# Peptides against a protein of PDB entry 3V4L, part 36

Target 1, 386 residues: chain A of PDB entry 3V4L
Amino acid sequence: GQPLAKDKVALLIGNMSYWEHPKLKAPLVDVYELTNLLRQLDFKVVSLLDLTEYEMCNAVDEFLLLLDKGVYGLLYYAGHGYENFGNSFMVPVDAPNPYRSENCLCVQNILKLMQEKETGLNVFLLDMCRKRNDYDDTIPILDALKVTANIVFGYATCQGAEAFEIQHSGLANGIFMKFLKDRLLEDKKITVLLDEVAEDMGKCHLTKGRQALEIRSSLSEKRALTDPVQGAPCSAEALVRNLQWAKAHELPESMCLKFQCGVHIQLGFAAEFSNVMIIYTSIVHKPPEIIMCDAYVTDFPLDLDIDPKHANKGTPEETGSYLVSKDLPKHCLYTRLSSLQKLKEHLIFTVCLSYQYSGLEDTVEEKQEVNVGKPLIAKLDMHRGL

## One batch from the design tools (peptide; aimed at target 1 H80 E162 I166)

Design b2_p16_3_s2 (made by RFdiffusion4, then SolubleMPNN; from b2_p16_3, 11 letters changed)
Fold by OpenDDE base, seed 4:
Structure b2_p16_3_s2 (fold): chain B 386 residues (1-386), chain A 16 residues (1-16)
Amino acid sequence: as target 1 above (386 residues)
Amino acid sequence: EYFETKVVSTAADLPE
């Protein structure tokens, strides 16, 4: 019969805003587009941008909690990285320069842990460099992997080679995602799909002689990303997994705030990623005696590191939100919360209404505190270990 | 269009 997945879970990490390394751009677009494609394939997708070492470890631990016997697990990473002695290292945004293995996440260690979960399929898509790091002489002693015959690696580049992004004036994919996205929905064995992606990359004049996809697999069955999920979750573990994933993707409900002056504000929320949320405010009612009126959000938790200069923008794009702008209401003020994984407490903030009456020169302010609980990934308490 | 690498800065990009 056709292989069935017990469930399908994906963790997508895009690191771009490095502290001590060159900033990347493609991971933003690549993670977003891959998220949308994997959702069409009935994957439960956690999508995370700009993680520290600690946050990456916690994201992997939470991903492993979503894995169980016969579950398809997919890990995608886009960012800086290296390969020493056949071990792939993902570089966190807080990694020092130079970085070493102790500052990075080893993909083969994650694979070991996935094998302990008795997963149905393990897919790694690594859009990172595979060049040796000469500053790291550590030979990792990895435990022997189990023979599970359900492993696929798609490397964006060859062993010892660099992976590239193409810098455009606008939003652009990395080289790997540019070709992967066109085929990802095809009902093919995952290794066959990746072989076709490799052929498409090989035909492109931009990538020819610079970057080639490498496929490393031990896959004894015809498994595809299109494989249907088994019916209703019958196990307690499947129910827990569904609840954990649902919690990590729950947006705050939209609110209608009423001020004493008679102004009504709509407060809304949109997810860009599992750790990135847009807050937007709009004036839905204004008394005629009020001539000017704006609703600002302020007083965010310090853990979110929100610069007020980047808050309350007239467009989503001015916040750095280029991908979800089309799905947002127009004529709002927009604020992008890009680090929801850092939130230790409830998201409490102030909505400040600034307004002017007809015939008064002075601006009046009214404030309301809003508590929206823990939005999106903040519900997983990724910081419980400190 | 230019290609940007997803690698560490080489030792040459570290200030001496």
Scores: peptide ipSAE 0.160, ipTM 0.692, DockQ to the pose 0.146
OpenDDE base, seeds 1, 2, 3, 5: peptide ipSAE 0.142, 0.112, 0.095, 0.108; ipTM 0.726, 0.680, 0.711, 0.693

Design b2_p16_3_s3 (made by RFdiffusion4, then SolubleMPNN; from b2_p16_3, 9 letters changed)
Fold by OpenDDE base, seed 1:
Structure b2_p16_3_s3 (fold): chain B 386 residues (1-386), chain A 16 residues (1-16)
Amino acid sequence: as target 1 above (386 residues)
Amino acid sequence: SFEETEIVSMAADLPE
């Protein structure tokens, strides 16, 4: 019969804004494009940008809680990385220079934990360099893996080689994602799909002899990312998984704020990633006696590290939101919250209306506090260990 | 202007 997945869950991590290392660009677009494709494949996708070591550990732990017997698990990582002794290490944004294994997440340790969940398929897509780190002399004693015959690694590059991004017009894509996206929706065994991606990379003049996909697989069954999810949550665990995922993707409801001057503001929310939200404000009603009015958001929780210089922009693009700008309403002020994983409390902020009356020179201000609870990934309490 | 397509390494700059 056709293989069935009990469910399909993906964790996508894109690290770009390194503290002590060169900044990357590709992970932004690559995580976004892959998220949209995996959603079309009925994956429950958690997408996270710019995670610290602690935040990456918690994201992996929460991902492992979504895994169960017969579930398809996919981990994608785009960022800095290294490979020592056949072990792949994902580098968090707060990693020191030089980094060591103690500052990084070992993919093979994650694989061990995924095998304990009795998953139906384990896919790792590693869009990172595979050079040796000579500052890390640690030989990981990996515990013996179970023989599950359901593992697929897609490495963006060969052992000891670099991965590359293609920069064009201020945007960048990883070379791996550039070719993967064209085939990801194909109804093929995942190893066959990745082999075709490897052939496409090998035919391209830009990538030929620069970067080559490596596939490692023990996959004995014909499993595809297109394999249908088994209908209805048949178990309490499946219901909990669905609720936990839904909780991590719940946006605040849009609000209509009414000010004493008679101005009405629409406050709206959009998800760019599981940890990145756009707040937008628009004037939906203005009394004719008010000649000018603007609605600013301010007084955010300090945990979010919001620079006021990047808040309240006239375009989504001015906030760094190039991907979701088409789906956003026009003629708003936009603010990008890029670190929702850091939110320990409810998202409480102030909406400040600045306005002028016809024939008065003085600007008047009115303020309203807004509590939207814990948006998106902040509902998972990724900080519970602090 | 066709902004030139640049291919950039994703390697970290580790000390030598």
Scores: peptide ipSAE 0.398, ipTM 0.849, DockQ to the pose 0.800
OpenDDE base, seeds 2, 3, 4, 5: peptide ipSAE 0.384, 0.397, 0.389, 0.385; ipTM 0.842, 0.848, 0.844, 0.843

Design b2_p16_3_s4 (made by RFdiffusion4, then SolubleMPNN; from b2_p16_3, 10 letters changed)
Fold by OpenDDE base, seed 3:
Structure b2_p16_3_s4 (fold): chain B 386 residues (1-386), chain A 16 residues (1-16)
Amino acid sequence: as target 1 above (386 residues)
Amino acid sequence: MYEEEEVVSTAADLPA
């Protein structure tokens, strides 16, 4: 029969905004495109941008809670990284320069923990450099991995080589994702799919002699990312997993705010990633006596590090939101919350209505506090250990 | 206008 997954869970991490390292661009588009494809494949996807070491550890721990016997686990990482002694290290955005293994997440440690969950398939897609870090002489004594015959690594580049991005029009794509996205929906054994991606990369003039996909697999079974999820979650564990994922993806409901002046504002929310939300405001009703009227969002929790200069933009693109802009209503003010993982409490903020009456020179302000609870990933309390 | 595609390394600038 066709293989069945008990469930399918993916964690996608894209690190770009490094503190002490060159900023990347490709992880933004690559995580977004891969998220949309894996959702079409019935994966429960958590997509996270710009994680610190602590936030990456917590994201991995939450991902591991979603794993169980016969579940397909996929970890994608795009960012800085290195490989020492056959161990792959993902570099958090807060990593020092130089970074060491103590500042980074070891993929083989994550694999060990995934094997303890008796997963049906473990896929690692590592879109990072694989150069040796000469500042890290630590030989990690990893415990012996179990022989599970269900592991697939897709390394975007060869051992000791760099990964590359293709920059165009102010955006970028990773070379690996450029080819992976065209094949990801194919009903093929995952190792066969990745081999075809490797062939496509090898034919590209931009990639030839610069970057090549490496596939490392122990996968003994014909498993595909297209493998159907086993029907209705009958187990308590499957219910818990579904609830945990649903919590991490619950957007606030759109709100209609009414001000004393008779202005009505629609407040809306859109997810770009599991930790990135766009807030948008629109004037839905204005009394004729009010000639000018704008609805600003302000007074965000300090944990979100929202710069007011980047809030309340006339376009989604001016916030840095290029990917979801087509799905947003037009003629709003837009604010991008890019660090929802940092939110310890409810998202409380102020909607400030600035308006002018016909025949008055002075602007009037009315304020209304809004509590939207914990949006998206903030429901997982990724900071519970601080 | 051919948008110039630039291929850029994602390597970190570790000290030499």
Scores: peptide ipSAE 0.374, ipTM 0.831, DockQ to the pose 0.734
OpenDDE base, seeds 1, 2, 4, 5: peptide ipSAE 0.346, 0.338, 0.341, 0.374; ipTM 0.814, 0.806, 0.808, 0.830

Design b2_p16_4 (made by RFdiffusion4)
Pose (drawn by RFdiffusion4):
Structure b2_p16_4 (pose): chain A 386 residues (1-386), chain P 16 residues (1-16)
Amino acid sequence: as target 1 above (386 residues)
Amino acid sequence: HTSELVSRYAHPHHHH
């Protein structure tokens, strides 16, 4: 009568800043939006931006670890894609020009690994181009798929076609997400809902005849993204899964820093993506003997490769964050730490204080080191093992 | 303000 979900887990990857290929813009916004919608449908969501091949493989491994028998598994990719010999490929940021299947992730490989975990539902939302990579000589000769009648594909475009994004100077949106976001929360069967999305997508003027939604499904059960999760977890296996999930969305505590000169610096942290964290520095207290002072953040782990133009900015928007000044506490210095999947080490940076005393010209520098551990996805130890 | 419809095709090629 009523189809049930043991759990609902989602992996969303949005690649924009390609090294050898045109950079995209809408992936960040689309990924942010799909996480919020999928969380309303009570999904365990992993949101990640600008992953290399190696990094993309680890995100799939962490996602597979969160899937068991009866778990609804969902994969959303927005970035560069190509389709050769019946296989779909997602292109990582580190991809060379020209690139091959070896440089890329085959979706069919990911699908087989999910079937090995006995998942109740396999939903794939591929918001990518589907043309031939004429330079790809290798044909993977992949093993046949087990007939499981729970595979669902939401291709943003058809085979040999292109998926489009509107790069309006402001926000920038994807076409698949423009029509998906208004319908995702419906209690319809996943295949029916995706078809209703395909109708509204045909009413699109910008893309008519160039991009159309393609649905491929084996699903023989009235399963939906709104189906409920088996109430009380109470199983030992169910508990290990909730810990593994909470292990990736831990944020450092908003700490207060005391300085030898009697100055207080409030240090705040904000989550944007599992891969993205925002630090802000507010000068909370200073003694009367000091009037001039500015707090600035330096000495980040080189693995993160933090550009100076994205750090110590008056507002969060100036760092490239999707989060806006109404979401983040006002008046601090905001700094954006993207690329946490690159952190093998523990997070250590210096909160540097440049200040001046009453009646003196000289400028005094007081550096204080801060260790915030492994925030968010860095806690998963994706680089662990030999 | 500029607005453009952009493909997510990678445009692979050889460098000369």

Design b2_p16_4_s1 (made by RFdiffusion4, then SolubleMPNN; from b2_p16_4, 12 letters changed)
Fold by OpenDDE base, seed 1:
Structure b2_p16_4_s1 (fold): chain B 386 residues (1-386), chain A 16 residues (1-16)
Amino acid sequence: as target 1 above (386 residues)
Amino acid sequence: MKTELVSTDPNLSVKK
């Protein structure tokens, strides 16, 4: 019969905003496009940008809690990385310069933990460099892997080589995602799909002799990303998994705020990623006596590190949101919360209405505090232990 | 505009 997945879960990490290393650009687009494709494939997708070492560890731990017997697990990483002695290391945004294995996440350790979950398929898509780190001579002693015959690695580049971004006048994919996205929805064995992606990269004049996809697989079964999920969750573990995933994707409900002056504001929320939310405000009712009014959001929790200079923008693009801007309501003020993983408490903030009456020179302000609870990934308490 | 490939090698910053 056709293979069935008990469920399908993906963790996508895109690191760009490195503290001590060169900033990247492609992971933003790559994680977003891959998220949308994997959702079309009925994956439960957690998508995270710009994680510290601690936040990456917690994201992996939460991902491993979603894995169980016969579940398909996919880990995608786009960012800086290295490979020492056949071990792949993902570099967090807070990694020191130089970084070592102790500052990084070892993919083979994650694989070990995934094998303990008795998963139906383990897919790693690693969009990072595979050069040796000459500053780290540590040989990791890895525990013996189980013979599960269900592992696939897609490396964006060959061993000892670099991965590349496309620099163009706008947003562009990394090289790997550029070719992967065109085939990801194909009903093919995952290794066959990746071989076709490798051929497409090899035919491209830009990538020929610069970057080549490497596939490592022990996959003995014909498993595809298109394999259907088994029907309604029959186990308590499947219900817990579905609830945990749903928590990480629950947006605050849209609110209608009423001010004493008779102005009504719609406050809305949109997810760009599991840790990135856009708040938007719009004036939905204005008394005719009020000639001008604007609704600003302010007084955010300090943990979110919100620069007021980037808040309350007339376009999503001015906040740094270029991907979801088409799906957002028009004629709002937009604020992008990019670090929801850092939120320890409820998201409490102020909506400030500034307005002017006809025939008065002075602006009037009214304020309302808003509590939206823990949005998106903040419900998982990724800071348990700080 | 010419499409350019830029390496994601983190060690490019250390060799300057």
Scores: peptide ipSAE 0.257, ipTM 0.735, DockQ to the pose 0.563
OpenDDE base, seeds 2, 3, 4, 5: peptide ipSAE 0.241, 0.239, 0.226, 0.244; ipTM 0.726, 0.723, 0.721, 0.729

Design b2_p16_4_s2 (made by RFdiffusion4, then SolubleMPNN; from b2_p16_4, 12 letters changed)
Fold by OpenDDE base, seed 5:
Structure b2_p16_4_s2 (fold): chain B 386 residues (1-386), chain A 16 residues (1-16)
Amino acid sequence: as target 1 above (386 residues)
Amino acid sequence: EEVKVVSTDPELHVHE
């Protein structure tokens, strides 16, 4: 019969805004496009941008809580990385320069923990450089992996080689994602699908002799990303997993705020990623005696590091949101919250209405506090233990 | 538009 997945869960991490290292561009688009494709494949996807070491560890721990016997686990990483002695290290955005293994997440350690969950399939898609880090002479003593025959690595590049981005004036993919996205929905054994991606990459004049996909697999069964999820959650564990995933993807409900002056504001929320939300405000009713009226969001929790200079923009693009701008209402003010993983408390903020009456020179302000609870990934309490 | 292929290697970006 066709293989069945008990469930399908993906963690996608895109690190681009490094503190002590060169900034990347492709991880933004690559994580977004891959998220949409994996959702079409009935994956429960957690998508996270720009994680610190601590936040990456917590994201992996929360991902491991979603894994269980016969679940398909997919980890995608796009960012800086290195490979020492066949061990792959993902570099967090707060990693020092130079970074070492103690500042990084070892993929083979994650694989060990996934094997303990008795997963049906373990897929790693590593869109990072695989050069040796000569500043790290640590030989990881990794425990012997179990022989589970359900492991697939897709490395964006060869051992000791670099990964590349395609930069142009607009949004850009990494080289790997450019070819992977065209085939990801195919009903093929995952190793066959990746082999076809490797052939497509090898035919491209941009990548020929620079970057080649490496496939490492112990996959003994014909398993595909298209394999159907087993119907209705038969276990309490599957129900808990579904509830935990749903919590991490629950947006605040849209609100209609009414001010004393008779102005009505629509407050709306959109998810760009599991840790990135756009707040938008629009004036839906204005009394005729009010000639000018603007609605600002302010007084965010300090943990979110929101610069007011980047808040309340006239376009989503001015916030750095290029991906979801087509799906957003027009003629709003937009604010991008890019660090929801840092939120320890409820998202409480102020909506400030500034307005002017006809024939009065002075601007009037009214304020309303809004509590939207814990949005998206903030429901997982990734700060448990601080 | 000229398509630039750029390495994601940290060491190469310090020298451009």
Scores: peptide ipSAE 0.246, ipTM 0.733, DockQ to the pose 0.402
OpenDDE base, seeds 1, 2, 3, 4: peptide ipSAE 0.029, 0.029, 0.025, 0.023; ipTM 0.650, 0.634, 0.633, 0.650

Design b2_p16_4_s3 (made by RFdiffusion4, then SolubleMPNN; from b2_p16_4, 12 letters changed)
Fold by OpenDDE base, seed 1:
Structure b2_p16_4_s3 (fold): chain B 386 residues (1-386), chain A 16 residues (1-16)
Amino acid sequence: as target 1 above (386 residues)
Amino acid sequence: MEEKVVSTDPELHVHE
């Protein structure tokens, strides 16, 4: 019969905004496009941008809680990385310069933990450099892996080689994602799919002799990303997994705020990633005696590091939101919350209405506090583990 | 515009 997945879960991490290292661009687009493709494949996808070491550890721990016997687990990483002694290290955004293995996440340690969950398939897609880090002489003593015959690594580049991104005047993919996205929906064994991606990369003049996909696999069965999920969740664990995933993707409900002046504001929310939300405000009703009015969002929790200079923009693009702008209402003010994983409390903020009456020179302000609870990834309380 | 390919290699600058 066709192989069945008990469930399908993916964690996608894109690190770009490094503190002590060169900033990247491709991970933004790559994580977003891969998220949309994996959702079409019935994956439960958590997508996270710009994680610290602590936040990456917690994201992996939460991902491992979603894994169970016969579940397909996919980890995608796009960012800086290195490979020492056959161990792959993902570099967090807060990693020092130089970084060491103690500042980074070892993929083989994650694989060990995935094997303990008795997963049906383990897929690692690593869009990072694989050069040796000469500043780290640590040889990780890893315990022997179990013989599970269900492991697939897709490395964007060869051992000891660099990964590359394509820089255009606009949004562009990394080289690996550029080719992966065209094949990802194909009903093929995952190793066959990746081999076709490797051939497509090898035909490209930009990548030929610069970057080549490496596939490492112990996968003994015909498993595909297209494999159907087993029907209704029969176990308590499957119900918990579904609820946990649903919580990580639950947006606040849209609100209609009514001000004393008679102005009505629509407050709306959109997810760009599991840790990135757009807030938008629009004037839905204005009394005729009010000639001008604007609705600003202010007083965000300090943990979110919201720069007021980047808040309340006339376009999503001015907030740094280039991917979801087509799906947003027009004629709003937009604010991008890019670090929802840092939120310890409820998301409480102020909506400030600034308005002017016909024939009055002075601007009037009214304020309403809004509590939207914990949005998206903030519902997982990734900080509760310490 | 020519597609510019850029390395994602973190240039590890050791501050001596």
Scores: peptide ipSAE 0.272, ipTM 0.733, DockQ to the pose 0.735
OpenDDE base, seeds 2, 3, 4, 5: peptide ipSAE 0.248, 0.245, 0.250, 0.235; ipTM 0.722, 0.724, 0.724, 0.726

Design b2_p16_4_s4 (made by RFdiffusion4, then SolubleMPNN; from b2_p16_4, 10 letters changed)
Fold by OpenDDE base, seed 1:
Structure b2_p16_4_s4 (fold): chain B 386 residues (1-386), chain A 16 residues (1-16)
Amino acid sequence: as target 1 above (386 residues)
Amino acid sequence: MKEELVSTDPELHVHL
C-alpha cells in the first residue's frame, strides 16, 4: 500500500539579521515559500525568523515534542553555518565572532533526538555553508546513531563549499530554494525528488562549478513528502500535537474599538511567520464633525524591541513586510512584530486615536489599552526556561 | 540585470 505518515511536522528556521556576522536576505523568502508549500503537503509548519541560540534550542525542543512514532519530521534551516568533522552547525543570530560549536546547534544531535522519537521519516534541508570553521577545533563525540533507515539530508552545497544567494534588486530565493520549490509538490520518493533538484541546479549556468546539492540518505523505504497523513488522530499524543501546533498558529481575533468621539477602529492581525505578526488599524466609522483621524498602536511590551520609527506605516512594505502585503486589507496603518518568541507576558498595547474636529485647531487624543493574550508562537512560552 | 551570486559564508573576521 502507499506509505502513511502518522503526522507531518516541519520546523523552518531562517536566520538573517546576525549581530556579529554578515546579514542575509534569502532566508526570509525561502522560509515563507517553503512554509506555503509544506502546508499544501499537509505539514504542520512552525516557521521562525532570526533566533538566538536559546530561542533556537527551545524551537528544536518544541519541534521534538511534536514528533512521535511514525511522524514525518522535516527540519529546514537557512542561515550561516559550518561543518566540522562531518557535523553540521547552525549559527544563531547572537553567535559571537568567532563562533564555536558551543554557540551553535549541531544537526546530528537533533537527529539523535528525532531517532529517539521513533519517527517515520527524518528530513534535514540545510541551506547553509559547509566550510570548516578553523576557530573551532572541538571534535564532538556523538553517540552512535540508531539504524533507523529513514534519514535524508539535503545539503544546499557540497562538503567544504559555500552556499549562495541570488542578488536581485528585489526579493529573491537562495539557490537551493529556487530549485527545490519547483519540485517539492511532486509525488516522488524524497531522495528522487532531491536528485531531480540537484540535476536542475547542475544545469544552471550561475551555480555550475560553484554550488551543488549533496544528498545523504539511509532511506530504505519509498517515503515522499506527499505521503498522506493517517486519518483522524486516534492517540492522546496526536491530539496534544494538533492542539500545540494550533496554539502556535492562533491569531488574535479582529477587534472593533469604539472611541468616545464616535470613531470606530478595526484592529486586525495577520501572521507572516510563527514569530512574526502584522497588526493593522483602519477607521471603519468617523463622525462627520471629525475632519481627520489616525489610529496608532503604541506602548508595546519592551521584550519585543519595537522601534516606533518602523511602527504605524502607511504600507506593509514600509514595516519590512513584503510577502503578506497582498493578503492584507488596504488603507490601514501597519505595524510588524518580528520577535513574538521574546514575549513573556500577554501582548498588551495601546491604540491611540488622534483626531481633529471641524473648526478646532487642537488635536484631541483618546487611548484604549488592548490585551490580545499570547499570539502565535508566544503561546508555546518558548522562554519558559529550565 | 546580471544575476550575481552572494556567498552566505559568515566570513569569520577575527580581530586579532
Scores: peptide ipSAE 0.279, ipTM 0.732, DockQ to the pose 0.712
OpenDDE base, seeds 2, 3, 4, 5: peptide ipSAE 0.252, 0.235, 0.251, 0.247; ipTM 0.718, 0.716, 0.726, 0.724

Design b2_p16_5 (made by RFdiffusion4)
Pose (drawn by RFdiffusion4):
Structure b2_p16_5 (pose): chain A 386 residues (1-386), chain P 16 residues (1-16)
Amino acid sequence: as target 1 above (386 residues)
Amino acid sequence: SHTTELVSRYAEPHDH
């Protein structure tokens, strides 16, 4: 009568800043939006931006670790894609020009690994182009799929076609997400809902005849993204899964820093994506003997490769964050730490204080080191092992 | 001023 989910897990990857290929803009916004919608449907969501080939492989491994028998698994990719010889490929940011299947992730490979885990539902939302990579000589000769009647594909475009994004100078949106976001929360069967999305997508003027939604499904059960999760987890296997999930969305505690000069610096942290964290520095207290002072953040782990233009900015928008000043506490210095999947080490940076005493010209520098551990996805140790 | 463009997510592969 009623189909049930043991758990609902989602992996969303949005690639924008390609090294050898045109940079995209809508992936950040689309990924942010799909996480919020999928969380309302009670999904364990992993949101990641600008992953290399190696990094993309690890995200799939962490996602597979969160899937067991009866778990609904969902994969959303927004970025560059190509389709050769019946296989779909997602292109990582580190991809060379020209690129091949070896440089890319085959979705079929990910699907087989999910079937090995006995998942109740396999949903793939591929928001990418589907043309031939004429430079790809290799044909993977992949093994046949087990007939499981739970595979669902939401291709943003058809084979040999292109998926489009509207790059309006402001926010920038994807076409698949424009029509998906208004319908995703419906209690319809996943295949029916995706077809209703395909109808509204045909009413699109910007993309008519260039992009159409393609649905491929084997699903023989009235399963939906709104189906309920098996109430009390109470199983030992179910508990290990909730810990593994919580292990990736840990944020450092908003600490207060005391300086030898009697100045207090409030240090705040904000989550944007599992890959993205925002730090803010507020000067909470200073003694009367000091009037002039500015707090600035430096000495980040070189693995993160933090550009100076994205750090110590008056507002969060100036760092490139999707989060806005109404979401983040007012008046601090905001700094954006994207690329946490690059952190093998522990997070150590210096909160540097430049200040001046009453009646003196000289400028005094007081540097204090801060170790915040492994925030968010850095805690998963994706670089672990030999 | 503001600009609006429809952009493909095709990678545009080529030889150098």

